# Designs tried in a protein design run: peptides against a protein of PDB entry 3WG5. Part 74

Target 1, 218 residues: chain A of PDB entry 3WG5
Amino acid sequence: LAKNIVYVAQIKGQITSYTYDQFDRYITIAEQDNAEAIIIELDTPGGRADAMMNIVQRIQQSKIPVIIYVYPPGASAASAGTYIALGSHLIAMAPGTSIGACRPILGYSQNGSIIEAPPKITNYFIAYIKSLAQESGRNATIAEEFITKDLSLTPEEALKYGVIEVVARDINELLKKSNGMKTKIPVNGRYVTLNFTNVEVRYLAPSFKDKLISYITD
Target 2, 218 residues: chain A of PDB entry 3WG5 as posed
Amino acid sequence: LAKNIVYVAQIKGQITSYTYDQFDRYITIAEQDNAEAIIIELDTPGGRADAMMNIVQRIQQSKIPVIIYVYPPGASAASAGTYIALGSHLIAMAPGTSIGACRPILGYSQNGSIIEAPPAITNYFIAYIKSLAQESGRNATIAEEFITKDLSLTPEEALKYGVIEVVARDINELLKKSNGMKTKIPVNGRYVTLNFTNVEVRYLAPSFKDKLISYITD

## One batch from the design tools (peptide; aimed at target 1 S79 G107)

Design b2_p23_8_s2 (made by RFdiffusion4, then SolubleMPNN; from b2_p23_8, 14 letters changed)
Fold by OpenDDE base, seed 5:
Structure b2_p23_8_s2 (fold): chain B 218 residues (1-218), chain C 218 residues (1-218), chain A 23 residues (1-23)
Amino acid sequence: as target 1 above (218 residues)
Amino acid sequence: as target 1 above (218 residues)
Amino acid sequence: MSHRFKSDGIELPVIGAGTYKYD
């Protein structure tokens, strides 16, 4: 029986238009090869909301399941990363990672202080993040509190509160634990049962462009 | 029996005079072909109030039903987009979308802070948005609160509160759910019952001009 | 003078708890 392919790719750093290009490229490769899923190892402090929303749309439009995996230990899906995770087909976190802190800001002042977003923007993102949570059958109350209380959670807390689906130490444990789970949102209009019983793991390397941009934005 | 035609077109990005041209072009094509309806897939953060008001008028003057569909998941009908939706013959939203945040502003300062609109302008748009809601038999209290409280809603909330008519995952579900519904405002002086039982869906592509403008305004 | 009311769309802020340095 032909081995089901699972792709693994890494996205690290700030969420920007270039991060969208990375997501699009990685998902497109996995779609072309009719992969069982793609796992995106995510480590981000946040970034641009426009890029984030485009990434969420790209995930939602994927022809294959997209698993967001907050990895490695010490990584975060902070701010924009949380939205991306909530927009995905499955969320996993490694021990020693974090998720949340989603309060929108306009930016940083010259002195490094946060420029607060006006209520208009905050309320928009409250509705947006709640919508993502509700669509995926995840905890919309906690999703709101990621903004209103600037809440951050451990993997164990996030699992407990129904924000994420899996806590896993590595890719092998992730595949094992997520095997037989249904996607939290549809793939091509259908909820998919993940089948990781006979899989080949393929790692996608960042392109030269991906490496260059990560170097410039860091 | 000749298939009833339903057109689908996308409008994305800021509401500007060029967005008006897109609406006008799309609706005109659908009118010329005596379509059963046109569905406008809308994803907008907002934009210019003058353009918005012109778009509303163009929709209200349409010879065919205009359905505003907040799509895809992750899209919004924010600010000006909400007014446009409220001015339309039917509103649908996909899961994972949002509507609202309609408080008028004069612009952004150099530091990114909102320049607040004076009470005169705010009151004008309160009256305007309430009028659109009342004319369409939608929730005028919530319409007002889109301004006064900068409220944003999920599709489920918007449906529940009588702001929108349909929550649908895709065009097929939208057609299925809206089949037999009456338009919320008249078409050529009459409330129309939508008939999607035997329809051909035709997609309208953006013109080269539409693509160029989207590139410049992004 | 038609007061161009900018319904300024939600300029999508940077959603970042992290040090997004605007360059």
Scores: peptide ipSAE 0.034, ipTM 0.268, DockQ to the pose 0.135
OpenDDE base, seeds 1, 2, 3, 4: peptide ipSAE 0.018, 0.033, 0.030, 0.024; ipTM 0.268, 0.277, 0.290, 0.232; seeds 3, 4 fail the geometry check

Design b2_p23_8_s3 (made by RFdiffusion4, then SolubleMPNN; from b2_p23_8, 13 letters changed)
Fold by OpenDDE base, seed 1:
Structure b2_p23_8_s3 (fold): chain B 218 residues (1-218), chain C 218 residues (1-218), chain A 23 residues (1-23)
Amino acid sequence: as target 1 above (218 residues)
Amino acid sequence: as target 1 above (218 residues)
Amino acid sequence: MERRFKSDGIEIEVVGAGSYKYS
């Protein structure tokens, strides 16, 4: 039975294998406590595709709803962050945040120029991001354009186009607005109606390892 | 006589000679028990062509139906995985998965660019993938485009275009939807109608060797 | 002749314009 508890954790910085470990740890804690949901405050410029895909899988395997919340103002769910969001049970954004710009790259040259991914890889990720959007009942056309046009959106645009579900200034507003919403993807095969009535909000702090990794990747 | 048993196993990661051993072991176990079918949960970015072709042959020689299930959400049957799927008795995909991008390559250069396969090799695999599609009554035009255009598809697109047979969220839905379907290729020279009424689902765990190989190839 | 079917074999990054902040 889900407790009247919502966990909130933060993921900031580049998406790496260590970021996967953070997601896994946070979601596991919330699962163990049978929380109503976990909200992940996400601020990322992107990162590694492999780690991103693993994170998406981990979210989709969650025993509880995972809400990706692009927060605080000025934050972004850029590139890999967009995929993660699209793979989640609910997306929220704070005003002054952004989402999109999802073109895969092989890396950066010594001069800082982008080394473009070959068409094979680009097409793979187009299909991937479209599948995430379609599965979650979100705008697959815009999802594709996040790659093909390097499109980036404001929260208001993302909401308007059906890419995200909530615009919220803070956790309290997020809980209020998302209360009674159905998850955009199933939890254990079932779409869950979020119940945030009189919830206890518990903030999860990063582990020592998480802090160290964040320091190394910054 | 086929037992009211369905085996489920997982193949994840790159397609190699060790992946062949996994397929062979899993299918052999299911054959020995006269299972109604084996479902292989597949998540692969691709791999070696030789191993892929051997896996296809092993599937086609199976004494029981082999269902390739692209699972979990976020997984792919990319490149070599697509060939394997097209060579199987039934293809299913979970929402949020992908299939395609089958262009053969010789490898990657130091700068990360693809070393293209010569036309002779490309044409060989075009013919090969088309043959798999045609033999299984699947869309050979799209199969070719998996190579010529590096096309990748969502489950919904793949279903729509007649590349796959089932979109299913989990094993239970897969069993439900595929119950009564005919295999797309013969089993011992006969097209089999799948019978998943009141089946026992048995999950096969990877062997120690399988686990070690997965670790090395990651 | 090595024949490969690999979609990802190189470190593929999905990074936005903000990735320059970490370079």
Scores: peptide ipSAE 0.071, ipTM 0.319, DockQ to the pose 0.103
OpenDDE base, seeds 2, 3, 4, 5: peptide ipSAE 0.133, 0.040, 0.024, 0.047; ipTM 0.350, 0.321, 0.243, 0.327; seeds 2, 3, 4, 5 fail the geometry check

Design b2_p23_8_s4 (made by RFdiffusion4, then SolubleMPNN; from b2_p23_8, 16 letters changed)
Fold by OpenDDE base, seed 2:
Structure b2_p23_8_s4 (fold): chain B 218 residues (1-218), chain C 218 residues (1-218), chain A 23 residues (1-23)
Amino acid sequence: as target 1 above (218 residues)
Amino acid sequence: as target 1 above (218 residues)
Amino acid sequence: MERRFKSDGIILEVIGAGTYKYD
C-alpha cells in the first residue's frame, strides 16, 4: 500500500527573499508529490516583513498542510518566525525553543540601537498578527502581546495559551501527536484531518543555491 | 441561459499611476462585457495619494459594481487601499487580512523615519475619508480613526464596526454572501442589488505591461 | 511633494530585539 509521504525540510536564519524561495521550493516539491504534509523545521530570529508576509501567503496557498515545527532545541520562531507559524496549518515546538517577540522595527542605527517603527506600522502588524491568530483559531490576545509586550513564550506556555498545537521532542513524536488533528486553517478551502498512521518521512535538503545563500548571510 | 459574468482581477503592491491603469483596464473590460460585477482582489500596503484619488474616482464612475476583496489571507488594504475600498460598491475581506492605517505621510527621510504630513494635509484626508465613509453608509467615525489613531482592523472588527460588508474565505463564499446585497454606493445613479445566483466567474490576468511593471517595482 | 501612504514593508524588519546574539 503506497505510504503517504510527509516531507521535512529545514529553514534556518533570517527571513529574507531567499527564505521565501526556500519555502516555495519545499512546498512545491511536497505539493507535486501529493504529500500528506510538509513539516518545516524553523529556526529564525526574524527578518524582513515583506518576505515574511509573502511566506505566510505561500503557506496559506499551499495545496497541502504546512506544519511549522520550531526545532531543534534552542531554536526560535522569533519575530517574523512567529507570524509565519501563526499563518501555518499547525504549529509544533520542541522543548527548549521559543516563540514570540514580534514588535516591528525599522532597523538598526549605526550604533546598533533599534530604530522603532512608527505607531502606524506597529498598529498594522498588530492587526495583521491578530488576524492570523483569529483565522487559525489561536489566541489573538497573546498574538497581540507578542507585539505590544514583546512577549516570548516557551512551548509549554504557548501550548497552554492556545498559541500552538503540539509540543514534540522530535519528528516521530510530532507525527504521533498531530495524527488526527485538524489543520488550524483550511487547505484548498477545507480543514484537513492529518493522517500520519502510515507515512514515509522524506527529508528535503537545501539546494546548492540555498546553501550558498545561507553561507553568505551567516 | 446566458450566465451573468463576474470578473475577478488582482491588484497587488503599491498604489501608483500604474495601479490606476490596472484598475481602468480591468473595469473597462468588465464594463464592455456588461458584467454583473468585477471583484478586485486587493493587496496593498498603500501608495500615492494622487493615484489613490484617481482610482476612487474611476471606481465611482464605473458602469458596473466594483467589489474590493482584500485577498488572499495575509493581504491588506492598508492606507491608500482603505480609501479605495471605502470608495467601492462593496468591501469584502478574507480571514487573515487587514484594513486601515490611513494616516498620510510626506515620505521617508534618509534614515527611514517617516516625514509627517502637516496638519493641513492630514485634515484634508480626514475630511476625504469621512466623506467616502458617509457616502457609502460605512462607519465614518472609524474611518476618521484610521487616520487619527492610525487604526488597523481585522475583517471581523471591520465587519462589526460597519466598515466592510462581507467576510469571505474565497470567491465562491464572497459571491454567496454578497448575493442579494445592495451596493453601498450607486452604479449609474442607482443602488444595485447584486445577483450572483447564476454567474460565470472570469479571471482577468495582468497584461504583459502589468507584469513588467510589477517586476520592476518588486 | 509625493504624498505617500505607507512604505513597502521593505524596510520593516520584524526581528526579535533579543535575538541579536553578538557573537
Scores: peptide ipSAE 0.103, ipTM 0.347, DockQ to the pose 0.095
OpenDDE base, seeds 1, 3, 4, 5: peptide ipSAE 0.086, 0.046, 0.029, 0.086; ipTM 0.390, 0.365, 0.317, 0.336; seed 5 fails the geometry check

## One batch from the design tools (peptide; aimed at target 1 G47)

Design b2_p24_1 (made by RFdiffusion4)
Pose (drawn by RFdiffusion4):
Structure b2_p24_1 (pose): chain A 218 residues (1-218), chain B 218 residues (1-218), chain P 24 residues (1-24)
Amino acid sequence: as target 2 above (218 residues)
Amino acid sequence: as target 2 above (218 residues)
Amino acid sequence: TTTLATGGGVLIPASGGGTAPTTT
């Protein structure tokens, strides 16, 4: 009961209704165990707007900070993952990862051709991504460009431009650098200082169902 | 005189990429065997827009008539399934089935809440559903109300209002009543008269991949 | 047969039917 606990979970692949269930399951475990924070290792090339919005909402309502960590090297928080990142308490990127490219689309034709959205819906997602950035004090100008210019950024660029808070190689380095940082959004109405000294790290294994469903969608 | 071959397939559940694959697989089989028609027993609560549009497109390119049959009793062709029906060569409904209810939403939330669709998406789908109805000679005024009023119809109401062509209890009654009917959209440029005199019915089983994905869904 | 693509861009499911998310 007198421990400092950080949960680490993994989320890979297309952001879907099932991805929401994962976020909710992992975050719920951390909440019920009074964790200092949960670190989500995120690697997503794309996903659905509705599951992305539900995840952002679940993070906003989280009773503990949610740290989105674009990891491992070569991972991306592209498309829906970018909103999830902008909608969270702290963003960390591992070296060689990517963030951005969030243009909303109606989807894919028989060809694999891109089915664009009406111009106004593009404006809707611009307003939504600007809102997430402003609510978290992040660079909304660059966030808008994730859509309008299909802008994508490396870790160092994302840090310089004020989109993320940490560049870290691993969980330990993430804990060291983010220790003492304020969350970019509140936890239950209050901006919180992260206390990662003398912390127990607990890894949450993805379930059989997680790995299988992810593989199938792949 | 001649022996006419009719294929029958079942398509159930949410409309997704796998559903497009089912439509493409079943239709390709019927085309290669020079079938008079393929009948799809459709039961769907809704699904994705891109897959629905890809299915409508696949049906437009079909070299043989595609008859959408809302079957069994209790089934519906709601939301995305309505567009598939309106985009097809002939629509049949079994007693106690439903069609309509197509108001677009960005999706569902955590607590029963619904994420509203911006007006541009709504107007976009109004134009699209009116277009499918106009191209097939079905009631565009009522089709709009599937969206603007979330209108849903019984089979008897759907026939009366000119949205569908046939009300049938089974495949036998469907072939009997639809024999001699012109298709509502062309097959390769010409509107085909359906010849169901001297008919061999062939049932297509769902593949291993089909069964697996649906068991996981159940 | 063919299959549909997946990847970049945020997919807008834009439909009147679907499944509500589950919670723990």

Design b2_p24_1_s1 (made by RFdiffusion4, then SolubleMPNN; from b2_p24_1, 8 letters changed)
Fold by OpenDDE base, seed 3:
Structure b2_p24_1_s1 (fold): chain B 218 residues (1-218), chain C 218 residues (1-218), chain A 24 residues (1-24)
Amino acid sequence: as target 1 above (218 residues)
Amino acid sequence: as target 1 above (218 residues)
Amino acid sequence: SSSLATGGGVEIEADGGGTAPKTS
């Protein structure tokens, strides 16, 4: 029997190999407890493409639904965060958040200028982001424009264009609005109808290591 | 007057934005003291392409010679480490170290399998690594093979093929062998003849932050 | 305070080394 438990965890900052470890740890805990879902409160400016792809794969292999929630107000799922969201079972955004700006960059020059990715890399990430959107039944044209136009969207625009599924102010509103929704990708080969009726919300704190890395990278 | 000082600092682990901060801090200290050079003892399996490119740029903009020393025995300048080395003013290796394996990877799958970079990315990094080799008067054909064949070389092979300039067992042997060598790239627009006659060796320790990140990422 | 303007790009890695899975 699935426990009527929903886990909530925060992931903030750049997407790195350490962020992968956070996702893996959080999803693993929720899988072990046979939770109804895990909600990841995401606030990221972007980060590593490899870590991003690994996180997407970890989400896709999850035994339970993973909901990406762009939260709190002022947060973003920028760049790598958008790919992670598009790879997830459901996307929610709080009012006053953003999603998009997915143009791959080779890096920043010392003066802070963007080192543009060659067209070749850009085209790979276009194909990848379109695949994630198509597999999740989300807007693949807008997903492409997140790269080609460096487009960023509000929650209301992202909902309107079919990039995301929910706009919610808090966890309670998210659970209410997403209750009865189908996952946008399969869980263990099956689309799951989310059941958030009378669920217990459990917050997963960062590990001591997580806090220490956050403290050092901030 | 240049102080007869050579700084030595260790950089170990994955190449990240934090590794860039280490390079920047170490080179800045050595620049402020008007050191004859800084030697970076490098041991890396690779890491981020952006951090790597930023480190290469930081080295190229250095007011003093930056020597990459693959050290200790058993260390590698793998992947990103090879690019950093090729971007530096002089490369040395200790016996029992390696350099190469520069094939760009999009990441590792959850099963540890390599996600191959599309030919487009691979070709960009081929052009980039060849540029670094050419600018430094090093073997651009071998630099390409570090990608196309995922080639790794011993110090003796790398010296033989004109990838590196010095094989040395320790700092004292490195200073002796590199004394009177010209930098392979310019320092402030000029090729510098290294003068390690009667130099003081000063070790730069990791900052408290550096130690803490190393402790957490290890 | 070096404001490293780490702007929001997808950063591409050239990771050649086997990251040994850190055993917890």
Scores: peptide ipSAE 0.060, ipTM 0.547, DockQ to the pose 0.525; fails the geometry check
OpenDDE base, seeds 1, 2, 4, 5: peptide ipSAE 0.050, 0.055, 0.055, 0.052; ipTM 0.556, 0.527, 0.556, 0.544; seeds 1, 2, 4, 5 fail the geometry check

Design b2_p24_1_s2 (made by RFdiffusion4, then SolubleMPNN; from b2_p24_1, 8 letters changed)
Fold by OpenDDE base, seed 2:
Structure b2_p24_1_s2 (fold): chain B 218 residues (1-218), chain C 218 residues (1-218), chain A 24 residues (1-24)
Amino acid sequence: as target 1 above (218 residues)
Amino acid sequence: as target 1 above (218 residues)
Amino acid sequence: STSLASGGGVIIEADGGGTAPKST
């Protein structure tokens, strides 16, 4: 029986247009190989809203399940990373990670103070994040509070509140726990039941370009 | 019987990208030699959050147990040092040391006053520090209070509250007391029971580069 | 452009008011 392939790729650092290119490349490879799923190991402090929205769309347009895994321990799906996670087919977190803190800002002043987003922008992203949560059957109240209260959660809290689906220490535990789960959003118009029996795990390395850009943005 | 090796290295001063390089170098040496553990004698007032998070990840990715030892007497694992400790396989403190005071800041004004971090950032680090405590089975309430109350603790208080595992006067007492303890986080997916019977203690000296950079940052 | 950044440029340093361990 042809082994079902699960791809694993890492995305680390700020969410930018280059991060979109990484998501697009990784998902495209997994689509071309008809993978059972792709797991994106996500570690981000956040980034650009435009890039984030494009990444969410690219995930939702995926021909295969995209699992966002907040990994390794100490990683976060902070701010823009939370939106990306909420737009995905499954969210997992490793112990020692965090999710949330989604309040939009215009930037930082020269003194490092936050330039607040006007209510119009804040309300737009409240509606957007709630829509992502509702579409995925996740806690829309907590999703709103990620903005309105700048809330951040542990994996255990996020699981308890119905924000995420899995707490897992590593890829093997993630595959074990998520085996038989349905995707939280449809893949090509249908909810897919994940089958991680007899899977081959394939790691996608960052391109040379990805490494160079990460080094410049770190 | 091949003597089990325990490495001891010192990290002193502000947490920076150079401090990450020191942690990485020291842990890598100990990994290459299949050491029973490495003890990092930590004395820090704190430093950069990004470097701290990278150090925590490097510790958690270690192939061997990393023991953070707040040493010598008079030392502190202050602020960023507390996060590093909470991310480690075992925390020890010498008498006359301290841990805590973890409130994030944006920096200092020209007059030396603290520029407060916005609630978004503070809440992010509350979730992060609680997650580290929870993962390691340490007191997450006190971990939160290290931020929300700028709490600092003595070794005896930290032990009593379940923040740390050992109070020890020196390396020999640390090895004696921690012998047979399980790591508070896994090493390569498993909790390791420390075996400090028949150990050789090897001290790692700072590199010439480490000394030069420490001299520039001190 | 709207930013969804967190943690960037943050310092986690001891406030000078940290209680010095009581020298016993």
Scores: peptide ipSAE 0.031, ipTM 0.303, DockQ to the pose 0.071
OpenDDE base, seeds 1, 3, 4, 5: peptide ipSAE 0.145, 0.059, 0.032, 0.035; ipTM 0.512, 0.490, 0.519, 0.504; seeds 1, 3, 4, 5 fail the geometry check

Design b2_p24_1_s3 (made by RFdiffusion4, then SolubleMPNN; from b2_p24_1, 9 letters changed)
Fold by OpenDDE base, seed 5:
Structure b2_p24_1_s3 (fold): chain B 218 residues (1-218), chain C 218 residues (1-218), chain A 24 residues (1-24)
Amino acid sequence: as target 1 above (218 residues)
Amino acid sequence: as target 1 above (218 residues)
Amino acid sequence: SSSLASGGGVQIEADGGGVAPKTT
């Protein structure tokens, strides 16, 4: 029986237009191979709102399930990472990771202080993050509190509150626990039941350009 | 008589956190040498709002006059570039350049269409761009129209409408025409009269990192 | 080290002119 493929790719660092290009490239490869899913190992402190929104839209336009996996231990899906996760077909977290801290900012001042977003912008992102939670059947109240309280959650708390679907130590445990789960958002207008019973895991490496961008942004 | 120094540096491409680092580096060098001014040759299609606001703040914190020069012919100070210009001590443009087109966007969709900013964000940037114009004694109505009408102006129009201070073909003409002008915003709390009667022009080159970032963003 | 502290906020962009990401 031809094994279904699950792609795994890493996205680390700030969410930028280059992060969008990484998501697009990785998802496109997995779509071309008619993969059962792609798992994105995500570790981000946040980033650009535009790039984040584009990534969410790219995930929602995916012809295959996109699973966000906050990994490895010590990683976070902070700020923009939380929005991306909430926009995805399934969220998993490894033990020792975090999700949340979604306050929109206008940026950082020269002294490193946060330039607060005006209430109008904050309210826009509250509405947006709540929509992502509602559309994915995730906890919209907690999604709002990621902004209003700058809330951060552990994997266990996020699972308990219905923000995420899986706590898993590694890809093998993730595949085992997510097998038979329905996607939290539709794929091509339909909720897909994940089938990980006889899959081959394929790892996608960052491009040379991705490596160069990471080197410059670090 | 010790010649006063005028630094000239080029900033080209998208406005990002790296563009902030370029501005900060260039201005810091010119401050350390107690330069009469720094001229930033700017060519940008726009970019990040946060980086733009940080750049504006860095310019306003400068201990020396920062002159934005939209250069060479064919260059633009589009979007974020217009805000940066309006936040500066003097604006010059070369013939065949443009300024304006300041509509805030949430980004680009995958099909290349603009994701429009919600009215709340647009209104924030209208207030911000008008404040920059007012503080610099430049045309706040036209600054607003850069957003509301997505207006773009020629150097001649921008000069005529009181958006910019100088039209100049090159650095020599810029220095000649701006000699004796007062800065449009204060330097260390005082409006400075520019003295370009016996200056040495020093060109600052982009760092290796700046070149690498430009190569990746192009 | 990009001097902009990696604080967890969603950064707002004012993209004015269409820097179309070059769709390669």
Scores: peptide ipSAE 0.068, ipTM 0.604, DockQ to the pose 0.578; fails the geometry check
OpenDDE base, seeds 1, 2, 3, 4: peptide ipSAE 0.048, 0.030, 0.044, 0.064; ipTM 0.569, 0.546, 0.595, 0.549; seeds 1, 2, 3, 4 fail the geometry check

Design b2_p24_1_s4 (made by RFdiffusion4, then SolubleMPNN; from b2_p24_1, 11 letters changed)
Fold by OpenDDE base, seed 1:
Structure b2_p24_1_s4 (fold): chain B 218 residues (1-218), chain C 218 residues (1-218), chain A 24 residues (1-24)
Amino acid sequence: as target 1 above (218 residues)
Amino acid sequence: as target 1 above (218 residues)
Amino acid sequence: SSSLASGGGVRIEADGGGRQPKTS
């Protein structure tokens, strides 16, 4: 019997291979417990495309609904975060958050200037983000514009344009508003109707490893 | 019969999961050819600790000697690069390079300020870097100071303090100076005496993937 | 698909946050 449990975990910072490990760990815990869903409170400026793609794939392979919640106010699902959101079963945003700005770059020069991605790479990610939007029944035109125009949206705009599904102030409002919604992508090959009636919310703490986002940087 | 082949490959830029793939690929090629050694010309400002630890592990699992060569002049084995070097079978540096500055950070804030690592993380990496130094018969006190004092050393200082084994201007001088040296860690459970007499030097080109990612991580 | 995804250094970063730390 599916436990009326919803997991909540936080992922903050740059999208990296470590962020993949966080997603994998969190989703795995929630899968093992047969949770109704996991909510990932996401706040990211973006990060690595490889890690992002792996995260999207891990979400798509989830045995339970994965809800990306851009939270708290002031948070963003910027760049890679937008792709991750678009790859998820449901997107929510808190008021005062943002989503978009998805233009791929090759990094930063030593002077801090952006190294532009070759057109081939940009076009690849245009196709990729459009596919994520289309598969999830989200606005593929806006998804493309997240790259081509470096577009960023408010939660209200993102909802209006059909990029996201929920605007919610907190987890309780999110659960209330998303109750009875269908997942935007399949879970185990089926679209799931979310049932957040009488759910227990369980918070996943970062592992020691998860806290060990140690950049050994100069 | 061991081929009198020494591979030389370049790894430049931030230490990432992709840098792991580069190390893995390069070492694997050299292992497959039963090379006498592989020299990795390393120039890095540091990067991710997870990738660094995986790289160290991959080096330690190598079937052939892995020489980290901080090259060219102006290069650094900064931060994660130092750990990688300390995990290797031999460290060389070119004149005008640097090693050290190993303090772990959690990343950068939006304003570009360093987010300090919690003491638990710092202490973990102190223990880790000291272990690498001790296992390799290198200066564990200086290795600790690379973190606790954010110490950076010149090649001459690093040699003097027993952090590195060779100062060399180029690959030919490196091969000449390191000929007859024992590896600082085991290769397949045995300390190997390097034999660079009459070796063929083979340069490994970056794969398209390597070029793409070096370009993308730079 | 795998080869461009193998462009693992592609940063999907928002323009504004990317003050790389000055290696000063």
Scores: peptide ipSAE 0.037, ipTM 0.347, DockQ to the pose 0.080
OpenDDE base, seeds 2, 3, 4, 5: peptide ipSAE 0.033, 0.103, 0.040, 0.098; ipTM 0.279, 0.385, 0.423, 0.594; seeds 2, 3, 4, 5 fail the geometry check

